# Peptides against a protein of PDB entry 2AUS, part 45

Target 1, 323 residues: chain A of PDB entry 2AUS
Amino acid sequence: ADIKREVIVKDDKAETNPKWGFPPDKRPIELHIQYGVINLDKPPGPTSHEVVAWIKRILNLEKAGHGGTLDPKVSGVLPVALERATRVVQALLPAGKEYVALMHLHGDVPEDKIRAVMKEFEGEIIQRPPLRSAVKRRLRTRKVYYIEILEIDGRDVLFRVGVEAGTYIRSLIHHIGLALGVGAHMAELRRTRSGPFKEDETLVTLHDLVDYYHFWKEDGIEEYIRKAIQPMEKAVEHLPKIWIKDSAVAAVAHGANLTVPGIVKLNAGIKKGDLVAIMTLKDELVALGKAMMSTQEMIERSKGIAVDVEKVFMPRDWYPKLW

## One batch from the design tools (peptide; aimed at target 1 L206 D211 Y224)

Design b2_p19_8 (made by RFdiffusion4)
Pose (drawn by RFdiffusion4):
Structure b2_p19_8 (pose): chain A 309 residues (1-127, 142-323), chain P 19 residues (1-19)
Amino acid sequence: ADIKREVIVKDDKAETNPKWGFPPDKRPIELHIQYGVINLDKPPGPTSHEVVAWIKRILNLEKAGHGGTLDPKVSGVLPVALERATRVVQALLPAGKEYVALMHLHGDVPEDKIRAVMKEFEGEIIQRKVYYIEILEIDGRDVLFRVGVEAGTYIRSLIHHIGLALGVGAHMAELRRTRSGPFKEDETLVTLHDLVDYYHFWKEDGIEEYIRKAIQPMEKAVEHLPKIWIKDSAVAAVAHGANLTVPGIVKLNAGIKKGDLVAIMTLKDELVALGKAMMSTQEMIERSKGIAVDVEKVFMPRDWYPKLW
Amino acid sequence: SAFEELLAEAKEHYEENRK
C-alpha cells in the first residue's frame, strides 16, 4: 500500500490560480471539518458503528463514516470520515491494514514450530492476502505478533487457522489495528476524549487550533492511491458531474491500469473525486482525447472551481 | 451510560483546563 509512486508530468507549464479552492491544510475551520477525516484510536468496548455515532454527537455532525470496521473489543486506528468527505473511506479499500495481535495457544508448542508455521501463513488465505507476519514475542502459550493484511481480512479467522495448523488450537486474546492505509499511530491519532475537549475549546473558548489538528484533510485518505492531477479549467467539469477526459490531465502516477481506483486531484493537491481509470498511464500520456477516468464520487463542491457563464 | 460517562469526565477535564 505504502509504495511511493513515480509522478509523470505531461503538462509542465500548467499553473493553478490561488483564487480557486484552498490548499488542503488551509481550509477555514468549518470547511476543514466538512471535508475532514479523523484518525481515531478506537477504545475497546463500543462497536465501530457506535463510535461513529458518538463522534457525530460530539462534533454535532450530520454525516460521518468509518473506514474498515473494527469489532467491539478491538482497539486502534479507525479512520472516521466526516460530512462531505464521508465516502472518502472508499479510498482505503485498496490500501492495506496492519494489526498487533495476541494469540493464546490452547496447547504447548515449541517456539521453533510456532515461528515456522506462522511464516507459512504469509501470502494467500481463504475465509484475502497476508503481506507479512512478524512475531514480536513468544511467552509460553502466548504469541504477540504484527501482521499486515489486505482490507477485509479477518484476523480472528487467521489466528484460528494458525491454531489448526498447529493442531493445538488457538484463540485471539486481543487485537489492535496499527495501520489502515495511510492512517497510523502518529501525531494525528486522537482519542474520543481529545475530540470532545478540543471541540469545547473551539465552541466555548473560541480556539480552533486543537480541533483543527485532531481532524485531517480528506486528502489524507488518498495518500496511498494512484493520482491524476488536472488543470484548473478541468476541475469544474468534473465537479459538475462529467467524467475526466485526457486533455485535462497535467500529471499522473506511473502504474495506473485500466480499472484501477484513482484519485483526481487539483494542482493544489485537493481531492476532486474518486474514479476508475479507463486507460493506463501510458495511454493517458500518448492519447489526446477520450475518457480517462469514470468518476464514481465527487467530493469538491461546485463553488471552488466555478463554471463562469 | 458509557458515552455519558465519557462526556462527564471530559466536561470535568475541560473545566480544570479551560483557557

Design b2_p19_8_s1 (made by RFdiffusion4, then SolubleMPNN; from b2_p19_8, 8 letters changed)
Fold by OpenDDE base, seed 2:
Structure b2_p19_8_s1 (fold): chain B 323 residues (1-323), chain A 19 residues (1-19)
Amino acid sequence: as target 1 above (323 residues)
Amino acid sequence: SWFDELLEKSKEDYEKNRL
C-alpha cells in the first residue's frame, strides 16, 4: 500500500466546478454513511460475517460487506464497507496484509537458529489452504514480504509478518516449526493491516460504534460517528488511479467505459488488465474498472477505451450530463 | 449472545454517562 505512484499530467489546464459532486470531506452525515468504510477492530470469538451483521443492526443499515475474512479467533483490522460502498471490498481482497503472531514452539531451540530459519521464510512459500476454506485445496505459492521478530521468550516467538493476500499464517507457523525440527502452532494472531487500513486513530470497536450512533440519534451529535466512518475513497488508496474531466464523470457514472480524451492525469505503471480507480478532480471515486491500456498507451493515444468500467459507485446526478 | 450482552452493557453505560 505504501508504494508512491508517480502522477503523470495530460491536461494541466483542466478545472473542476466546485458546485458539482460531493468531495469525501464535504458529504452530509447520511451521505457519508451511505459511502462509508469502517476500520473495525474485530474482537476474537465471532466470525467476520456475524460482525458485519451486528454493524448493520447497530447502524440500521440494509447492506454491508467486509474487506477479507478473519477467522473467529483472529482479532484486529477488518474493513467493513457500508450501503452504497459495499462493493468497494473487491479492491481490498487482493491487498497485502500484515499480522502480529504469537508462535509457540513444541521444544527448545536456540535463539540464533530461530532467527536464521524464520529469515529463510521471507519470499515465496508453497501453501495448501486449510480444510475449512472456500478455496480448493490446491498447492499455491504466496509471497511473504517480510518477517520481523519482535520478542523471543523461551518457546514463545512474537513476530510481525507482511504477506500477499490469502497467505495462511497458521500454515506458515506450522512450516516454520517443521523447519526448526520441534514443531510449532499459532497461539495468537492479530491483523494489524489490510491494504490502506491499519492500526491508527481511525480504528474503532463495536462498542465505540454503539455509543457513537446513540450520540448522533439521541443527542444530535454527529462528530463521533462521522470520525468513526472513513470515506469509501480510503478503500482504493492502494490502487492505481485515473483522474477524469468533469465532462466525462456523468457518462462513467451511467456505466459508459472511460475513453482516452476524458483523462486529465493518471498514475505511472498501469498495465493492461489492472484494477484501477476512476476519480474526479476532487478525488471522488466514480468507478472501478479494468485497464484496457497501459499508462504509456493512455499517454500516447488520442482515442480508444482506456478503462472497461465494472463497478459504478457515484450517483448519476452528482455531475451534469455534458454530452 | 456476546453481542446481546455488548448491547445491554453499552445501553447501561450510555444511560449512566447521560445522568
Scores: peptide ipSAE 0.134, ipTM 0.777, DockQ to the pose 0.603
OpenDDE base, seeds 1, 3, 4, 5: peptide ipSAE 0.016, 0.085, 0.015, 0.018; ipTM 0.476, 0.747, 0.515, 0.535

Design b2_p19_8_s2 (made by RFdiffusion4, then SolubleMPNN; from b2_p19_8, 9 letters changed)
Fold by OpenDDE base, seed 5:
Structure b2_p19_8_s2 (fold): chain B 323 residues (1-323), chain A 19 residues (1-19)
Amino acid sequence: as target 1 above (323 residues)
Amino acid sequence: SWFDELLAESEERYKKTRL
């Protein structure tokens, strides 16, 4: 998940006009909210949909969406994209997740055996979606990136786990329990990461959001609500990026496909079919799209469609039409 | 509702911070 992507520069002389656009750090508070994502600490109890509905009521919003469902009893990192940023959640759905889980064993197992067996679950695992999942109950592989045992207290095993999107920790714990020969169940689960969103200073509660909204609306204090909302660009940090010329921005913002001449710099390792973020030279998100070329093809070719633009985020008027 | 309790608690905190 944390693979730093190399940046390849195609045009080292490309400049950007400081008068065009609204960089993530320079948005007025109303515009910042319109293009915002909350790193919410979801409480245990409510559904992710109820929490999104409550955020809309707290912040007086018409639209919001979450970056991946947490079960009612599961707490922790729930990215909630706001207003014009709502569609950015599609970038977070496929993102890796981290959890802290409490596994309760149904029998006594030596600690050495617990550690040995849990290590065997790093890598590719076979899972079946739960009955309550909207996903077709077909067997599928999922990646477990790492398992870190934090504490073992008799039959209780506290562990951190990094997983591919749509890995079911409840199913993982069930299979670990079977491999240990005693059985196990998931006692507690907290999500500590969803792609670029983690437990850090940006994590906020619903209580924080209510308080911070009151400070802004009743006292004119913007600082707290500004810090509580991340720019939508945060939600695409984990994607491969293509940075484009100022002259290409308005065309892409109108839904035109990105052509090779518009590219200033790009990440290494883009493959045909990858989801990519199209960025300005000021790190503003213009659009999400499907790569129609590899990084290498985008470097070597002088023309052609580099990205099929699927979702535009940037307003059409932030950059001038230069075509 | 849980949400109405959340709002009421916030209003109480806010009132206490202004007093």
Scores: peptide ipSAE 0.228, ipTM 0.820, DockQ to the pose 0.552
OpenDDE base, seeds 1, 2, 3, 4: peptide ipSAE 0.114, 0.019, 0.024, 0.019; ipTM 0.753, 0.567, 0.608, 0.566

Design b2_p19_8_s3 (made by RFdiffusion4, then SolubleMPNN; from b2_p19_8, 8 letters changed)
Fold by OpenDDE base, seed 4:
Structure b2_p19_8_s3 (fold): chain B 323 residues (1-323), chain A 19 residues (1-19)
Amino acid sequence: as target 1 above (323 residues)
Amino acid sequence: SWFDELLAESRERYEKTRL
């Protein structure tokens, strides 16, 4: 998620009209909520769907969606996209995840052996989805990006793990336990990261949301609820970006594909088929789409479809039609 | 329900802060 992507400028003279659009930091509170994502600290107990339903009741919303299911017993980072931003979860579902897990071993193992074996689980692993998963139970490869052992207390192993989306930590722990020869189970699990969302000052509880909504509705204090909701643009920070001319914004907002002449600047390393975020020069999310060209092709070509636009977020009227 | 308890506790905290 923290890959600094180089920005290649195609048009260094491109200006943006300050009167057009609504930059993420300048949205009225109602509009901020309509285009918001909550970095929720999901409590243990409820399902991710129940928590989303509760947020809709607390904030009086029609629609919301989450950036990747947490099991009922699992706590921590659950991004919840609100109203017009609901579909931005498409960017979060494939994003890397981090967890802190407590593994309980079913026998005594020397600490040096625990450390050695757990390090062997960094990289590609083969998993079968759990029985209760709505996902077809096919064997699949997943990446473990890193394992950091935090503490070893006899049979209890506390560790941080960075993983590809849809890696099952319970299955990982089971396989580690088998490799250690004693068996193991997952005692506790907390998600500490979901793409750009992590444990930071933006993490809020359901209690915070209820309290902050009361401060806004009953006391007129919007500061807390504004801080508790992130702009939808945060949910695409980990994606490669393409910034477009003001003259191209309304076309893309109407569902037109992005053509090469509309590009002002773009991230390096875009491949054909990548999910990309189309941004204004004010860092407003216009749309998500599939790259139809590489970064290099988008630089070298004078024409053609650069991005197949899949999901429009920006309203059609934020920028004028300039065609 | 756990959610109704959450709402009740929040209201109680809020009312206590206004007193």
Scores: peptide ipSAE 0.226, ipTM 0.834, DockQ to the pose 0.544
OpenDDE base, seeds 1, 2, 3, 5: peptide ipSAE 0.019, 0.197, 0.170, 0.208; ipTM 0.545, 0.806, 0.796, 0.831

Design b2_p19_8_s4 (made by RFdiffusion4, then SolubleMPNN; from b2_p19_8, 7 letters changed)
Fold by OpenDDE base, seed 5:
Parts: structure tokens; sequence; C-alpha cells
Structure b2_p19_8_s4 (fold): chain B 323 residues (1-323), chain A 19 residues (1-19)
């Protein structure tokens, strides 16, 4: 999940006008909120939809959306994209996830056998979506990237697990229990990561958000609410990026497809069909789109459509029309 | 509701910090 992508420079002389746009670190507080994502510590109990509705009430917002459902009983990292950033959640849905899970075994198993069997679940696993899932109940493969056993106390196994999006930890634990021959169930689950969002200093509670909003609205203290909200660009950190000329920004912001001449630099390893983030030279998110070329084709070609622009985020007026 | 309790508790914390 944390593979740093190489950056290939096509135009090393490309400059950006400091007067154009609003870099993520230079947004006024109201604009920062309009283009924000909260790294929410979702409490156990409420649904992810209830929590999003509550954030909208707390922050007086018209629109918000979450980066992937947590079940009511599941706590931890829930990215909530705000207002104009709401659609950035589509970049987080396919992102890898990490969890800490407590598995309870239905019988006694030697620790060495627990460790050996759990290691066999690293890699490709076959899963069936739960009955309560809106997803069609077809068998599908999912990747388990890693399993790290944190603690074994008799029949209780605490472990960290990194997984492909839409891996069901409850189903994983059920299959581990079957492989151990005693059966198992998921006692507790916390999500510790959703793509670029993790348990760090940016993780905030609903209590924090209420308090920080009051400090801003009643006392004029912006610092806390500013820190509690991440720029929308955080939500695309895990995507392959293409950085574009200032002269191309307004066209893309109007929904024009990105053409090869507009590219200044790009990540290595883009394939045709990949979801990519189109960025300014100031690391502002312009749009999400589908790559129509590989990285290599974008380097070698002088013309053509590089990205089919699907979702524009940047306002049309942040950069001048230079066409 | 759980949310109304959350708001009430936050308000109480805020009032205690202003005093």
Amino acid sequence: as target 1 above (323 residues)
Amino acid sequence: SWFDELLAESKERYEKTRL
C-alpha cells in the first residue's frame, strides 16, 4: 500500500504562478472546510451514515460523504469528505485498509499452530460477502497483504491485518477458525487505516469536532478546527498523480480531458484504465480521471488524450483561461 | 439521542473551560 511512486519529469523548466490557485496549506478556514476531509475516529454504536449526518450538523454543512462503511460496532478510521470535497471518497473506496481485530477461538489451540495457520492466510483468499452487504453474494478473491499477531492470550488472538478494499475480517476470522479446527468469531474490530488516513495526530473524535467548532464560532480560534480537517489532497495521496502546466489547469477545471502537452511530471507505473489524480504544480487537486495512456506512452507521445477527466474538484476561476 | 447527549456534554465541557 505504501509504495512510493517514482516521479518522472517531462518539463524541468515548468514554473507556476504563486498568485494562482489555493495550495492546501494556504486556504482560508472557510475554503479549507469546503475542500476538507476529516480523519474521524468513528465510535462504536452508530452507523457510518449517522456519523456523517452528525458531522454535517456539528459543522453546519450541506454535504458530506465517507470513504468506506464501518459496521455499527466497528470503531476507528473513517475518512469523511466535506462539501466540495465530498466526491473525493471515490478515491478512498478502492484503497487498502488496516484493522486490529480480536479473534476468539472456540477451542484450545497451541500458539505455534495459531501462528502457522494465520501466516497461511497472507495472500489471496476466497470470500463471500455477508448477507447484509449491498454487494452481490458472489465468491470473490481478496488480498491479505499482511497479518501481524500482536498478542495471544489463551483463546483470544489480537492481530493487525492489512487487506484489499472490501475484505471482510469477520469472514477471514471464520475461515481461520475452520483451518484451526476449533472455529472462531470476531470479538472486536477497529479500523486503524483507510488508504492515506491512519491513526495519527490527525485522528479526531466527534467530541473534538464539536469543541473545535465552538472554539472557532464563539471564540474566533481557528487553529483547532483547521488541524481537525485535512485538505482533500490527502485523500488522493495513494493514487498515481499527473502534474500539469498552469496553462492546462483551467481547461481541466472546465472538464476538458488532459492532453499530453499539458503534463509537466507524472508518477511511474500508470497503466491504461488506472484512476489518476490530476494535480497542479502546487499540489492542488484539479480532477480525478481515467488514464487513457500508460506512463511510458505519456512520456513518448507528443499529443493525444492522456486522461479522461471524470470528476473535477477545483473551481473554474482559481487559474486563468489560457486558451 | 446519542447525538443530543454528545452536544450537551460538549457544551458542558465548553462552559466549564470558560469559567
Scores: peptide ipSAE 0.097, ipTM 0.729, DockQ to the pose 0.560
OpenDDE base, seeds 1, 2, 3, 4: peptide ipSAE 0.029, 0.031, 0.033, 0.030; ipTM 0.658, 0.667, 0.678, 0.661

## One batch from the design tools (peptide; aimed at target 1 L102 E151)

Design b2_p20_1 (made by RFdiffusion4)
Pose (drawn by RFdiffusion4):
Structure b2_p20_1 (pose): chain A 309 residues (1-127, 142-323), chain P 20 residues (1-20)
Amino acid sequence: ADIKREVIVKDDKAETNPKWGFPPDKRPIELHIQYGVINLDKPPGPTSHEVVAWIKRILNLEKAGHGGTLDPKVSGVLPVALERATRVVQALLPAGKEYVALMHLHGDVPEDKIRAVMKEFEGEIIQRKVYYIEILEIDGRDVLFRVGVEAGTYIRSLIHHIGLALGVGAHMAELRRTRSGPFKEDETLVTLHDLVDYYHFWKEDGIEEYIRKAIQPMEKAVEHLPKIWIKDSAVAAVAHGANLTVPGIVKLNAGIKKGDLVAIMTLKDELVALGKAMMSTQEMIERSKGIAVDVEKVFMPRDWYPKLW
Amino acid sequence: DEEIKELASYEPTEIEKRLA
């Protein structure tokens, strides 16, 4: 997921006018929240659905959604997209996820076999692909390991299968997500407590600084997604419901294939929309016309890059 | 809000203790 993509510039002269839109990290606090995402450290106990409900109550929001469900007893990274950016969690499906898990073996197994068997579970699995498994600690029947997987991978099922392969059987004692696409345990990971308090600092004490840092621009959700940057003049047509045509492309990532989920960005690096690529990168460079992206969801409001009559 | 904060409160888990 976190492979840095090469950027290919097709129109080296394209410029963006600062009058239109906002750099993503410079939105007025209200707009920042309307188009924000929270990198939340989900506590064990509540369901992911319940956590989102609490967040809507705390922030007094109409809409919100999480990216990748965590079970009630699972803690860790739970991206929660807010308001107008609610559906941006779609951008996380192609990005991977990472967990730290504690596996309790129902029988004694030599460490040698445990490491050898765990390694064999990398690659593909049926229940999804397992990118990597790193054993952190093996203490008796307890195995602590870090695992990177494709989205929708059920870690409980993976541990159960490892138990079968070892014959002794296995139980997942605990699980914590450490990564969900671009969201990881860094300075943006916040708790529900921080969120409530920072909201009070803003609505009661008038200080926006803390609630601002606790909420990321929605563009964070597409950090690991192939991107196509378009001219200012092309943003309006897309923001108004039109698919993206090739003439509007300024630069794009290498490796885009037809059918790939892509993010359409302004030259300010704001998220305009998510869509499916109808052409490859090379076709987008060589062709002068045609639909480059079948737009599935528009995020940018019509007001930022307006059509003037 | 105080109720949500109370409900969200917990002791550090086993994994959290180990990673500390």

Design b2_p20_1_s1 (made by RFdiffusion4, then SolubleMPNN; from b2_p20_1, 8 letters changed)
Fold by OpenDDE base, seed 4:
Structure b2_p20_1_s1 (fold): chain B 323 residues (1-323), chain A 20 residues (1-20)
Amino acid sequence: as target 1 above (323 residues)
Amino acid sequence: MEEIKRAASREPTRLERFLA
């Protein structure tokens, strides 16, 4: 979600040494790849796992992971985190999603009725996960953020839908069809957004990746492959952030929990238990962790564990040990 | 490689043509 989070400054005098770290825009190409995420246009046909295996082959990588499964027949935005960034996908799993769907109605329905009924599916809906899902088959609420009808052509309804993570569009379409009284099924589905990743200039195909890797390895042209890979920091743009002192970076990079004195600035609205990104003052991702305090507690307290560090990304040597 | 090329070089779906 494009929720602009307010930034609260705790230490307005905190400076950062420009010689330390590697800001997202200043990584050598090899390091950029090691800490990269591809905004892949997944083709229909292959599984998300097959596509990840193909990317690993194309780019000669040991490790990669995807930011949330697309069914074989579903195309569009599949974030693929590379190498050292592979575990950043955990930030993308809970992120909101957008899709464009083609719904086919099993009978004729007046357009006004289609529009009215689909509008009723905005907000909270009750879903049961499909049998093929790794998620336990229990009734659960999910939020539909918006439904935008793009086109109605007889029995075919093209629409954009923004949803909470783990909302099943196939199930939504089935329930819309029931509410219309004629039944419906999902004919086509494309994912147009996964958190901060959307259909934009950063979206690349498997073909693009083949060509761009070739241009780099055979022709020495790194520009294309550099643009095709986003920094791992892109994958945490939607998370609440805590920015830390240079003196705290090496400790967190060694797996130490973040304590309150290390905080320079933070987003408003952090709750205890939230997944948060720990950032340097150069907007480098140090770690992901669980907030042990609210934003308010992190402001008011002089000491204590602010974040339980769950996953370190930054190498231990990017910042000096200052303790 | 041929499987990747084939998957990458497919015709766009009706939905993809509408979004283009």
Scores: peptide ipSAE 0.038, ipTM 0.731, DockQ to the pose 0.693
OpenDDE base, seeds 1, 2, 3, 5: peptide ipSAE 0.028, 0.028, 0.022, 0.027; ipTM 0.700, 0.715, 0.615, 0.713; seed 3 fails the geometry check

Design b2_p20_1_s2 (made by RFdiffusion4, then SolubleMPNN; from b2_p20_1 with D1M L7K Y10R E14R R18F)
Fold by OpenDDE base, seed 2:
Structure b2_p20_1_s2 (fold): chain B 323 residues (1-323), chain A 20 residues (1-20)
Amino acid sequence: as target 1 above (323 residues)
Amino acid sequence: MEEIKEKASREPTRIEKFLA
């Protein structure tokens, strides 16, 4: 998630009109909510779907969606995209995840052996999806990026783990327990990261949202609810970006594919088939799409379809039609 | 709102106590 992507400038003379669009930091509160994502601290107990339904009730919203299911018993980072931003959750589904897990061992194991065996589970692991998953129960490889042991207290092992999307921590703990020879189960689990969303000053509870909405509606205080909602652009920070000319924005907002002449700057390392975010020069999200060219092809070519536009977010009227 | 506050009210987990 923290891969710094180089920015390649294709047109260094491209300017943007300050009168057009609504930059993420300049949206009126109602518009900010319509294009918002909450970094929710999901409590244990409710389903992710129940929590989304509660947020819609709290904030008086017609539509919302979450950036990847947490089981009822799992707490922590649940990105919830609001209203017009609801579809941005598709960018978060494939994103890496971090968890803190409490593993309970079914027997006594020396600490040195615990540390050695858990280190062997960094890298590629083979998993079968659980019965409750909508995913076909085929064996699949998943990446464990890192395991950090935080505490060992007898049979209780607290650890941080970074994983590829759709890695099952319960299954990982089961396999660690088998490798230790005593067996183990997952006692507790918290998600501490989902792509660009982590435990930081943007993390809010359901109680915070109730109180902050009340302060806005009854007292006229916007500050708290504004801070509790991130711009939808936060949900695409981990994606490769392509920045486009003002003259290309309205066409893309109408669902036209991005052509090479519309590109001002882009991230290095885009491959054909990658999910990319199309941005204005004011860092507004116009659309998500599939790259039809590599970064190199987008630099070298003078024409052609650069991005197949899949999901438009920007309203059609924020930028003038210039075609 | 009260029903939501009640259902969201809980004791911190062991993990949450460790990370606090």
Scores: peptide ipSAE 0.320, ipTM 0.835, DockQ to the pose 0.793
OpenDDE base, seeds 1, 3, 4, 5: peptide ipSAE 0.300, 0.300, 0.301, 0.308; ipTM 0.821, 0.821, 0.823, 0.820

Design b2_p20_1_s3 (made by RFdiffusion4, then SolubleMPNN; from b2_p20_1, 8 letters changed)
Fold by OpenDDE base, seed 5:
Structure b2_p20_1_s3 (fold): chain B 323 residues (1-323), chain A 20 residues (1-20)
Amino acid sequence: as target 1 above (323 residues)
Amino acid sequence: MEEIKKAASREPTRLERFLA
């Protein structure tokens, strides 16, 4: 998620009409909710699906979805996309994750050995998905980006870990325990990050959502519920972006593929086949799609399909049809 | 609603207290 992407400008003279669209910061509260994502602090106990069902009940929503399952016993960062934003969770599924884990060792191990062995688990690891996973139990490689030991208290090891999506921390801890020669299990786990969503001032509880919705509906105070819901654009911050002309927005919002002439600016390092976010010049999410060209090809070519549009988010009427 | 409030209002785990 933290890969700073250079922005390459193709058309430095491209302007946007301030009367068109609804920038993320300028949505009326009802529209903000319709295009919202909650950075939920999931409590331990309920499933991620139960929590989504509860949010739908609390906020009187027809649909919602989460950005990646947390096990019932796991707490912390669960992005929940609302209503028209529901499908934006597809951008969050492949995003990196951070956890804090409490590992309990089944025997005594010198601290220096714990530190040395845990450092060896940084990088590429081979995992098998657990039996309860809907994913086929094939061996797969996953990246551990970093392991930071926070505390060692006898047999209890508290650590922060950054991982590729679909890395199983329970399995990691099991393998660390085997490498230490004593065995280990995951005592506690909290997710502290899911792509662009982290533990910050945007993190809210189910209790907060109940109270904030009440303050809005009964007291007319929208401030709390507005702050509790992030714009859907937050859920795509980690993706490579392509910014398009106002004249291209309505076509893409109708499901037309993005062609090269519609591009104003784009991130460096887009490869053919990458998931990309198509944005307006006001940083509104129009659509998600598959890059059909590299960044370099999108710069050098004057024509052709740049992005195969897969998921439209923007309403068709926010920008005028200019074709 | 009561079940939601109960799930949300539980005591923090040891890990949650450390991260708070």
Scores: peptide ipSAE 0.088, ipTM 0.755, DockQ to the pose 0.692
OpenDDE base, seeds 1, 2, 3, 4: peptide ipSAE 0.028, 0.028, 0.020, 0.028; ipTM 0.710, 0.677, 0.602, 0.684

Design b2_p20_1_s4 (made by RFdiffusion4, then SolubleMPNN; from b2_p20_1, 6 letters changed)
Fold by OpenDDE base, seed 3:
Structure b2_p20_1_s4 (fold): chain B 323 residues (1-323), chain A 20 residues (1-20)
Amino acid sequence: as target 1 above (323 residues)
Amino acid sequence: MEEIKEKASREPTRIERFLA
């Protein structure tokens, strides 16, 4: 998620009309909400679905969706995409995750042995999904990017862990416990990161949302609710991007596939089959799609379908039809 | 609204207290 991608310019003369579109920083409050994502601090207890239902009730919304299920007992970072942005959560499903976990050991183990064994779980691990998951219970590899031990208090081990999407921390802790020879279980779990969403100043509670919505509706104060909602473009920061000409925006917003002539600049390292974000020159999200070409093919070719457009976000009228 | 505040009201977990 943190890999800065090189930007390759294909058309250095391409300009954008400042009168077209609504850049993320210039949306009226109602439009900002319609294209928003909340970095929610999910409490333990409710399901992710119940929390989404509460957000819809608090903010008087028709639809919302979450960026990846947290179990009822799991707290922390739950991205909730609002209204027109609801389907942007699909960009967050493949994103890396970070957790802080409390592991309880079923026996006494020297601290040096705990540290040594946990370090061996950095890298590729083999997991079987639990029964409660919608995922087929086949053995699969997952990456553990890092393990940072925060505290060891007797049999309680507090640690930070960065993982590939769909890594089960409960299963990791079970395997660590087996490797230690005493067994272990997951006592607590908090998600501290989901792709570009972290524990930062953008993290808000359900209480904050209630109060901030009240300040807007009753007191006319928009500042708090505006800060509590991130633009939908935040949810695609980790994706490879393709920036397009103003003349291509309306066609893509109508569901047309992106063709090579529409490309102004793009990230390096796009492969065929990658999920990519199609952006305006004002960094507005037009659509998500599947790359039909590599970055190199998009540079070298003069024509052809660059991106199969899967999901449009931008309204059809933000940019004029220029075809 | 009050029902949501009540249902969201809880004691912080050990992890939440550590990260606060």
Scores: peptide ipSAE 0.336, ipTM 0.834, DockQ to the pose 0.820
OpenDDE base, seeds 1, 2, 4, 5: peptide ipSAE 0.326, 0.335, 0.320, 0.331; ipTM 0.831, 0.840, 0.831, 0.830

